# Peptides against a protein of PDB entry 3B8E, part 48

Target 1, 230 residues: chain A of PDB entry 3B8E
Amino acid sequence: PFLIFIIANIPLPLGTVTILCIDLGTDMVPAISLAYEQAESDIMKRQPRNPKTDKLVNEQLISMAYGQIGMIQALGGFFTYFVILAENGFLPIHLLGLRVNWDDRWINDVEDSYGQQWTYEQRKIVEFTCHTPFFVTIVVVQWADLVICKTRRNSVFQQGMKNKILIFGLFEETALAAFLSYCPGMGVALRMYPLKPTWWFCAFPYSLLIFVYDEVRKLIIRRRPGGWVE

## One batch from the design tools (peptide; made by RFdiffusion4, then SolubleMPNN)

Design b1_p12_5_s3 (from b1_p12_5, 10 letters changed)
Fold by OpenDDE base, seed 3:
Parts: sequence; C-alpha cells; structure tokens
Structure b1_p12_5_s3 (fold): chain B 230 residues (1-230), chain A 12 residues (1-12)
Amino acid sequence: as target 1 above (230 residues)
Amino acid sequence: LDLLEKARELAL
C-alpha cells in the first residue's frame, strides 16, 4: 500500500494504525499457529534436508509469500479502495497525483471526477472511510493465505483442518476485525469508520482466487515434481 | 490524530 501511495501520489488507502492492527493484531496468532501445523503426509518420504545447502526458507517460499500472495493481497485492498473512492466521486485516474492537494488543509475546493468540490474535512472522512474496508479486505484475504500456508505440496483437502490453533487464529483475526470495525470510538481512536456489512464480501473473490491459485500450483507440483513451479 | 494521520500518510 505504501509504495503505491508514494509512487502514484494517491490519497492514503490504509492508515498506519490500521497497518499496525494487521501486523500486530490479526497476523500474530495465525503466524504462530503455523508452527503447530501437522507435517505433510509425504514428508517422511522425502530425503532429510541438507543443512549446509538447503535453507528452511528457500527462494520459492519467499517468492510465494512476499511476491505472489503479497501482490494479490495488495490488489484486493486497492480494489476495495478504488471502489469506495469511485462511489464517492473519485475515479481511479483522477486520484493519480491528487495526494498533494488532498492532504493540504488549506485547499477546500478539491474537485472530484464530476466537478464536485470537497473540503479538507470531507476528503478526510472519505479517506478514513476507505481504511476500515481496506483492513477488512486484508483480513479476508489472509484467511486464504493462512489456509494455503498449511502445506507446500499437499492440497488443503488432503491435509485437512486439524490444527485447532490455526482455526482459533482465523476466528481471532475475524473477531478483531469486527471489533475494530464496529466498536464505538474506533473512528476517533483509529480513524476506522464503521463498515457497511457488504464490504466484508468485497474481498471474497480475491480470497477465492488465492485459494484456487495455490491449489492449482500444488496440483502442478504433485503432477510434475521438480518443475519450475516448485 | 494528526500524528497518526501523518504516520498513515507516510505508511501508505
């Protein structure tokens, strides 16, 4: 989010506080839960890792976690952001370069894509209205991310959902997201304005996309061991 | 709130 904010000079899509809530709140328990995941059914059929040559975190794992999944996650968040701003009169093309004027407290006549003028206060309300849905979008995408991280090769359907700590993590992050979205005072404290329930569903296509993508990837790995996809 | 906004402006 931050990189696109700097490069495109768009209004801030996701608050720092909101990012902290993701990194420290929603991601911690899920990440810890992966340490308690059961070994893949085929792990004992593999040769022992050579500690001198084989790293636990290989380039493929980094590419998957930060490259592919991270990009899809960012796309999901930005999609939600652009939809909200478009519903409020700001088309995506109009947001490019708008940040400087958007954040200027002395400019009270920033025009939207339809020629409507927005005061600084009105702009900040719209910006903060984007934060909660962006956050929730990330949480919903993280459901898929956490589930796909259970295994490297086996399908989730082969591995199953036996890790109770992982299940608890999914409920915890969802409960935290609901708390931050709907608790009175969160708009003032965290600049997270209340979320319309419909925005929870905005991320579901992206979560499904991540899940399908990873299951297809794992299927390819199982059918073609030693391929470039591994 | 202003510091959080500035931090947010920097984080996005």
Scores: peptide ipSAE 0.005, ipTM 0.360, DockQ to the pose 0.025; fails the geometry check
Fold by OpenDDE base, seed 1:
Parts: structure tokens; sequence; C-alpha cells
Structure b1_p12_5_s3 (fold): chain B 230 residues (1-230), chain A 12 residues (1-12)
């Protein structure tokens, strides 16, 4: 989010506080929960990792986690951001280079794509209205991330959802997202304004995409061991 | 309250 904010000079899609809430709030309990995941049914049939040649985190895992899945997450957030701004009169093309005027409190006549003038206050309201659903979008995508991280090779359907701590983590991050989105005062304290419940569903296609992608990847690994996707 | 109402309107 921040890189595109700088490069494209668009209004800030995700606030610093929301980023901290993701990194420290929504990610910690889910990540810890994976330590309690039941071993894959076939794990003892695999050869032990060679500590000298086989790293715990290899380039393929980094590419998958940060290159592929991370990009899908970011795209999901930006999709939600652009949809909200478009519904408020700001088309994606119009947002390019708008940041300087957007953030200037002395300019109260910033025009949208339809010629409507927006005061600084109105612009900040719509900006902060984008922060919350972007955050929620990341949480909803993280559901898929957490689920796919349960296994390296087996399908999630083969492994199942027996880890109660992982399930608790999913509820915790969702409850935190709901709290930050709807608790009175969060708009003032965290610049997280409330959103329509329908915005929670905007991320579902991306969560499904991640889930399907990983299941297909795992299927390929099972059918073609040692492939480029492993 | 006004900001929250406006935010709700924009989120609609």
Amino acid sequence: as target 1 above (230 residues)
Amino acid sequence: LDLLEKARELAL
C-alpha cells in the first residue's frame, strides 16, 4: 500500500495505525496458533530435512508468501479502496497525482471525476472511510492465508480444521476487526471510520482465489514432486 | 458525531 501511495501519489489507502493493528493485532494470535497445528498425516513418511542444504524458508516459499500471496492481498485491499473512492466520485485515473492537493488543508475545492468539489474535511472522511475496509479486506484475506498455511503438501480438506487455537485466532482477528470498525470513537482515535457490513464481502473473491490457488499448488506438488511450485 | 454520520453516508 505505502509503495503505491508514494509512486502513484494517490490518497493514503491504509493508515499507519491500521498497519500496526494488522501486524501486531490480527497476525500474532493466528501465527502462534500454527505452532499448535496437527502434523500432516504423511509427515513421518518424508525424509528428514538436510540442515545444510534444505533451509526452513527457501526462495520458493519466500516467492510464494511475499511475491504471489502478498501481491494478491495487496490487490484485494486496493480493489476495495478504488471501489469505495469510485462510489464517492473519484475514479482510479483521477486519483493519480491527487495526493498533494488531497492532503492540502487549504484547498477546499478539489474536484472529483464528476466536477463535484470536496472540502478538506470531506476528503479526509472518505480517506478514513477507505482505511477501515482496506484493513477488513486484509483480515478476510488472512483467513485464507492462515488456512492454507496449515499444510505444506496435503489439502486442507485432508488435514481438516481440528486446531481449536487456530479457530480461536480466526475469531479473534475477526472480532478485533469488528471492534476497530464499529466501536464508537475509533474514527477519532484510530482514523478508522465505520463501514457497511457489505464491505466485508469485497475481499471474499480474493480469499477464495488464494485458497484455490494454494489447493491447486498443493495438488501439483502431490502429482509432480520436486516441481517449481514446491 | 457529524464526522461519523458523514462517514456512514460515504460508506453507503
Scores: peptide ipSAE 0.014, ipTM 0.437, DockQ to the pose 0.026
Fold by OpenDDE base, seed 4:
Structure b1_p12_5_s3 (fold): chain B 230 residues (1-230), chain A 12 residues (1-12)
Amino acid sequence: as target 1 above (230 residues)
Amino acid sequence: LDLLEKARELAL
């Protein structure tokens, strides 16, 4: 989010505090839960990793995690961001380069895509209205991301959802997201204004996309062992 | 709660 904020000079889609809440709040318990995941049913049937040649974190894994899945996550968040701003009169193309004027508190006549003027306070309200659903979108996408991380090769349907700590983590991050989104004072404290519950569903297509993508990838790995997608 | 308080301090 922050990179696009800088590159495109758009209004801040996700605050630094909300990013910290993701990294330290929502993702910690789920990430720890993966340490308690059951071994894949076929793990002992696979050739052992060569410690000298096979890195735990290889270029392919980095590419998958950051290059592919991370990009889909970002797209999910930005989709929600752009939809909310568009509903408030700011079309995506109009947001490009708008940051400078958007963040200037002395400019109280920033025009939207329809010629409506927005005060600084009004702009910040809509910005902070974007922060919450962007955050929630990331959490919803993280559900799928966490689930796909359960296995390297086996389908989630083959592995099952037996890790109770992981399940707890999913509930915890969701509860935290709801708390941060709807608790009174979060608008002032965290610049997270409450969102309409319907916005929770905005990320579902992206979560599904991630899930389907990874399941297809794993299917290919199972059918073609030693392929470049492994 | 401590994280939220810290987050609040960072947000202000």
Scores: peptide ipSAE 0.005, ipTM 0.379, DockQ to the pose 0.036
Fold by OpenDDE base, seed 2:
Structure b1_p12_5_s3 (fold): chain B 230 residues (1-230), chain A 12 residues (1-12)
Amino acid sequence: as target 1 above (230 residues)
Amino acid sequence: LDLLEKARELAL
């Protein structure tokens, strides 16, 4: 999010405080919960790794987790961001390069895509209105990420949802997201303005996409052991 | 407070 903010010079899609809430708040309990995940049912059927050649976490797994999935998460967040701004008169193409004028407190006549003039105050309201939905979108996508991280090879349907700590983590991150979104004073403290309940559903297609993508990947691994997708 | 109300109107 922040890289695109700099490169494209768009209005800030996600505040630094909200990023910290993701990295240090919502992700902690879920990440710890993975340490308590049950072993895959076929783990004992696999050959032991060669400690001289095989790393515990291979480059393929790192690329999958931080590259591909991370990009899908960002796309989900940006989708929500662009939808909100478009509903407020700012089409995606119009946002490119707009940041300089957007952030200038002395410019009170920034035009939207329809020629409507926006004061600095109005622009900041809509910007901060994007922060909460973007954050919530990430949390909803993280549900899928956490679930797919339960296994490397087996389907989630084969593994099941037996990890009570993981389930607790999902509730915790959701409760935290709701707290940060709806608690009085969060708009002032975190620049996270209240979210319409409908915006929680904007991320669901992306969560489903991640889930389906990973299940297909795992299916390929099961059919072709030792493949490049492992 | 006015900012929050306007934000609620935009967010809702």
Scores: peptide ipSAE 0.022, ipTM 0.577, DockQ to the pose 0.026; fails the geometry check

Design b1_p12_5_s4 (from b1_p12_5, 10 letters changed)
Fold by OpenDDE base, seed 2:
Structure b1_p12_5_s4 (fold): chain B 230 residues (1-230), chain A 12 residues (1-12)
Amino acid sequence: as target 1 above (230 residues)
Amino acid sequence: NELLKLARELAL
């Protein structure tokens, strides 16, 4: 999000406070819960990792986590961001380079894609209105990300949902997301304005996409052991 | 209060 904000000079899609709420709030319990996941059924049939040659975090794991799943998460968030701004008169093409004028408090006549003029206050309301749905989109996509992280090779359907701590983590992150989104005063404290309940569903296609993508990946690994996808 | 009202209208 922040890289695209700088490169494209668009209005801020996700605030620093909302990023901290993800990294320190919603992700902590889910991440810890993975330490309690049951071993895959075939783990004892695999060769032990050679600690001298095989890194715990390899380029392939980094590529999957940041290059694939992280990019799909970012796309989900940006989709929600662009939809909200488009509904408020700012088409995606019009947002390119707009940041300089958008963030200038002395410019009160910034035009949208339809020629409507927006005051600084109105623009900042729209910007902060994007932060909460973007945050919620990330949480909904993280449901799929957490579930796919249960296994490297086995299907989630083979592994099952037996990890009670992971299930608790999913409820906790969702409850925290709802609290941060709807608790009175969060708009002032965190610049997180309340979102319509319908915005929770905008992330569901991306969550499903991540889940299906990883299950297909795991299916390929099971059919072709030692492939470049492992 | 107007900002919060507008935020609610835009979030709706």
Scores: peptide ipSAE 0.017, ipTM 0.440, DockQ to the pose 0.025; fails the geometry check
Fold by OpenDDE base, seed 3:
Structure b1_p12_5_s4 (fold): chain B 230 residues (1-230), chain A 12 residues (1-12)
Amino acid sequence: as target 1 above (230 residues)
Amino acid sequence: NELLKLARELAL
């Protein structure tokens, strides 16, 4: 989010406090839950990792986490962001380069894509209105991310959902997201304005995409061991 | 309550 904010000079899509709520709130329990996942059925057919040569974090893991899944997550968040701004009169093309004028407190006549003028206060309300749905979008795509992280090679359907701590993590992150989105005073405290319940569904296509993408990837790995996808 | 307070202070 922040990289695109700087490069494209768009209004801030996700607040710093909201990012902290993701990193420290919603992601902690799910990440810990993966330590309690059952070993894959084929784990004993793999040679032990050589601690001297084999890095725990390899290029394949980085490519999967940041290059593939992270990009789909970012696309989901930005899709939600652009939809909200478009509903408020700011089309995606109009947002490019708008940050400078958007963040200027002295400019009270910033025009939207339809020629409507927006005061600084009105613009900040719209910006903060984006933060909560973006956050919720990330949580919703994280459901899929957590589930796909259960296994490296086996399908989730082969592994099953037996990890009770992981299931608890999914409920915890969702409950926390709901709390942060709807608790009175969160708009003032976190700049997280309440969102319409419909915004929870905005990310579902992306969560499904992540899940399908990873299941297809795992299927390819199982059918073609030693391929470039592994 | 302290985490909420800290979150409030960071949001200001």
Scores: peptide ipSAE 0.009, ipTM 0.412, DockQ to the pose 0.036
Fold by OpenDDE base, seed 4:
Structure b1_p12_5_s4 (fold): chain B 230 residues (1-230), chain A 12 residues (1-12)
Amino acid sequence: as target 1 above (230 residues)
Amino acid sequence: NELLKLARELAL
């Protein structure tokens, strides 16, 4: 989010506070829950990792985590952001380069894509109205991300959902996301304005995409062991 | 309260 904010000079899609709420709030319990995941059924049939040659974090893992899954997550968040701004009169093309004027409190006549003028206060309201749905979108795509992280090679359908701590983590992060989104005072405290419940569904296609993508990847790995996808 | 009302109106 922040990189695109700088590069494209768009209004801030996700606040620093909301990022911290993801990293320290919603993702902590789910991440810890993976330590309690059952071993894959084939784990003892695989060669042990060579500690000298095989890094825990290799280029393939970085490529998958940041280059693929992370990009799909970012696309999901940005999709929600662009939809909300478009519904408020700001088309995606009009947002390019708008940041400078958007963030200037002395400019009270920023025009939207339809020639409507927006005060600084109105612009900040719509910006903060984007932060909450972007945050919720990330939580919703994190459901899929967490589930795909249960296994390295086996399908989630082969592994099953037996990790009760992981299931608890999914409920916890969702409950926390709902609390942060709808609790009175969060608009002042966290600049997280309440979102229409319909916005929770905007990320579902992306969560499904992440899930399907990883299941296909794992299927390829199972069918072609030792491939570049592994 | 007015900002929250406006935010709700814009989020609808």
Scores: peptide ipSAE 0.007, ipTM 0.391, DockQ to the pose 0.026
Fold by OpenDDE base, seed 1:
Structure b1_p12_5_s4 (fold): chain B 230 residues (1-230), chain A 12 residues (1-12)
Amino acid sequence: as target 1 above (230 residues)
Amino acid sequence: NELLKLARELAL
């Protein structure tokens, strides 16, 4: 989010507070829950990792986590951001380079894509209205990310959803997201304005995409061990 | 509560 904010000079898609709520709030319990995941059925048929030669975090894992899944997550957030701004009159092309004028408190006549003038206060309300749905989009995508992280090779359908701590983590992150989104005063305290319930569904295609992508990846790994996707 | 407090401090 922040890189595109700098490069494209667009209004801030996701606030620092919302990022902290993701990194320290919604992700902690889910991540810890993976430590309690049941071993894959074939785990004892795999050779132990060599601690001297085999990195725990290898280039393939970094590519999958940051280069593939992380990019799909970011795209999901940006999709929600662009849709909200477009619904408020700001088309994606019009947002390019708009940041300087958007963030200027003295400019109260910033035009949208339809020639409507927006005061600084109105612009900030719309910006903060984007932060919460972006955050929620990340949480919804994290459901898929957490579920796919249950296994390295086996399908999630083979592994099942027996980890009660992981299920609790999914409820906790969702409940926290709902609390931060709808609790009175969060708009003032955290700049997290309430969102329409329909915005929760904007991330579902991306969550499904991540899930399907990883299941296909795992299927390829099972059919072609030692491939470039492993 | 601490995260909300930290978030409030960073939002300010």
Scores: peptide ipSAE 0.007, ipTM 0.449, DockQ to the pose 0.035

Design b1_p12_6_s1 (from b1_p12_6, 10 letters changed)
Fold by OpenDDE base, seed 1:
Structure b1_p12_6_s1 (fold): chain B 230 residues (1-230), chain A 12 residues (1-12)
Amino acid sequence: as target 1 above (230 residues)
Amino acid sequence: DEALKRALEILA
C-alpha cells in the first residue's frame, strides 16, 4: 500500500497505525496458532528435507507468500479503497498524482471527478474513512490466508478445522477488527473511523479468490508433484 | 460529520 502511495502519488490508502494493528494485533495470534496445526495425513510419506540444501523458506514460498497471496491481499485492500473514494466522487484515475494537493492543508478547493470542491478536512475524513475498511479487508483476506497456511499439499477439506487455537485466532482478529472499527474514540485515537457493516463483505471475493487459488494450487501439486507451482 | 471534523482538527 505504501509503495503504491509513493509511486502513484495517491492519497494514503492505509495508515501507519492500521499497519501496526495488522502486524502486531491481528497477525500474531493466528501465526502462533499454526504451530499447533495437526500434521498432514501424508507427511510421513514424504522424504525428509535435507537441512543443508533444502531451505525452510525457499524462493517458491516467498513467491507464494509475498508475490502471489500478498498481491491479492493488497488488491483487496486497494479495491476497497478505490470503491470508497469513488463513492465519494474520486474516481481511480483522478487519484493519480492527487496526493500533493490532497495533503496540502492550505488547498481547500481540491476538485473530485465531478467538479465538487473538497476542503482539507473533508478530504482527510474520507481518507481516514478508507483506512478502517482497508484494515478490515486485510483481516477478512487473512482468514483465507490463515486457513490455506494450514497445509502444504493437502486440501483444507482433507485437513479439516480441528485446530481450536487457529479458530480462536480467527475470532480474535475479527473481534479486534470490530473493536478498532466501532469502539468510540478510535477515530481520534487511531484515525480509524467507523465503517458500514457492508464494507466487511467487500473483501469476501478476494478471500474466496485466495482460498480457491490455493486449493487449485494444492490440487495441482498433488496431481503433478515437482511442478513449478509447488 | 461534526464529530469527524472535530477529530480531524485534533489530528491536524
Scores: peptide ipSAE 0.014, ipTM 0.492, DockQ to the pose 0.022
Fold by OpenDDE base, seed 2:
Structure b1_p12_6_s1 (fold): chain B 230 residues (1-230), chain A 12 residues (1-12)
Amino acid sequence: as target 1 above (230 residues)
Amino acid sequence: DEALKRALEILA
């Protein structure tokens, strides 16, 4: 998000505080929960890895986790961001290069895509209105990410949802997201303005996409062991 | 403070 903020010179899509809440709050417990995941049912039937050739963390895993899934996650967040700004009169194309004027407190007549002038205070309100939905979008997408990370080969439907710690993690991150979004004073303390409940659903297509993508990937791996998709 | 914020944002 910050890279796009710099490159495109758009208004800040995700605040520092929200980022910290993701990294330290919503991701920590779910990540730990994966350590308690049950072994895949067929793990003992697989040949042991060759320690000399097979790294625990390979390029394919990194590409999947940080490249592909991370990109889909980011797209989900930015989609929500652009929708909110568009609903407030700022079309995506108009946001390009707008940051300099947007962040200048002395400019109180920044025009939106429809010629409406916005004061500095008004602009900051809409900016901070984007932070919470972006954050929540990330959390919703993380539901799918966490679930697909339960296994490397088996379908989630084969593995099931038996890990109580993982389930707890999902509830914990969701509860934290709700707390940060709706607790009185969060807008002042964290610059996370309240979220309309409808915005939670904006991420669902992306969560579904991640889930379907990974299930298809795993299906291919099961049907064609040793393929490039593994 | 702003530099720190930016640094944290990059690390996220």
Scores: peptide ipSAE 0.009, ipTM 0.380, DockQ to the pose 0.024
Fold by OpenDDE base, seed 3:
Structure b1_p12_6_s1 (fold): chain B 230 residues (1-230), chain A 12 residues (1-12)
Amino acid sequence: as target 1 above (230 residues)
Amino acid sequence: DEALKRALEILA
């Protein structure tokens, strides 16, 4: 998200405080829960890792975690961001290069795509209105990410949902997201304005996409061991 | 605050 913010000079799609809430709030318990996941059923059939040649973190893992899943998460968040801004009169093309004027407190006549003038305060309300849905989108996508991270090769349907700590993590991150989105004072404290409940569903297609993509990937790995998809 | 924000965003 930040790279696009810098390169495109668009209004800030996800606030720093919101990012901290993701990294330190919603992701901690889920990440810890993975340490308690049961071993895959075939793990004892695999040869031990050679510590001299086999890295714990390889290029394939980095590509999957940051290159593929992370990109889909970002796309989901940005989709929500662009939809909200478009509904408020700012088309995606108009946002390019707008950041400088958007963040200037002395400019109170920034025009949207339809010629409507926006004061600094009005612009910041719209910006902060985008932060919460972006955050919630990330949380919803993280549901799928956490579930797919349970295994490397086995399907989630083969592994099952027996990890109670992981289940607790899913509820915790969801409860935290709801708290941050709807608790009075969060708009002032965290610059996260209340979200219409319908926005929770905007991320579901992306969550489903990640889940299906990973299950297909794992299926390919099981059918063609040693392939480049691993 | 903006510099810290940017730094944290780069790390995120």
Scores: peptide ipSAE 0.007, ipTM 0.427, DockQ to the pose 0.024
Fold by OpenDDE base, seed 4:
Structure b1_p12_6_s1 (fold): chain B 230 residues (1-230), chain A 12 residues (1-12)
Amino acid sequence: as target 1 above (230 residues)
Amino acid sequence: DEALKRALEILA
């Protein structure tokens, strides 16, 4: 998100504080919960990894985590961002290069896509109203991300949801997201303005997409062991 | 509070 902010010179889609809330707040407990996941049913049928040649974190995991899942997460967040800004008169094309004028407090006549002028205060309100839905979108997508990380080969349906700590993590991150989104004073403290409950659903297609994508990937791995998808 | 109100209005 921040790279796109710099490259495309768009208004800040996700604040630094919100990023910290994701990394330290919402993602910490869920990530730790994966350490308590039960082994896959077929793990004992697999050859042990060679510690000299097989890295625990390899290029395939990096490619999946950052190149695939991370990109889908970013797309989900940006989708929410662009929808909110479009509903407020700023079409995606108009946002390109707008950052400089957007962040200038002395420019109070920034025009939207329809010729309406926006003061600095109004623009910052819209920006901060994007931060919370973007954050929530990431959390909702992280539900799917966490669930798919339970297994490498078996489907989630085969593995089941037996990890109580993981389940707790899902509730914890959701509760924290709700707290950060709706608790009085969060707008001042974290620049996270409250959002309509309907915005929680904006991420659901992307969460579903991640889930389906990973299940299909795992299905292919099960049917064709040693394929390029592994 | 006013900023929050405006934010909710924008999201409406």
Scores: peptide ipSAE 0.007, ipTM 0.475, DockQ to the pose 0.027

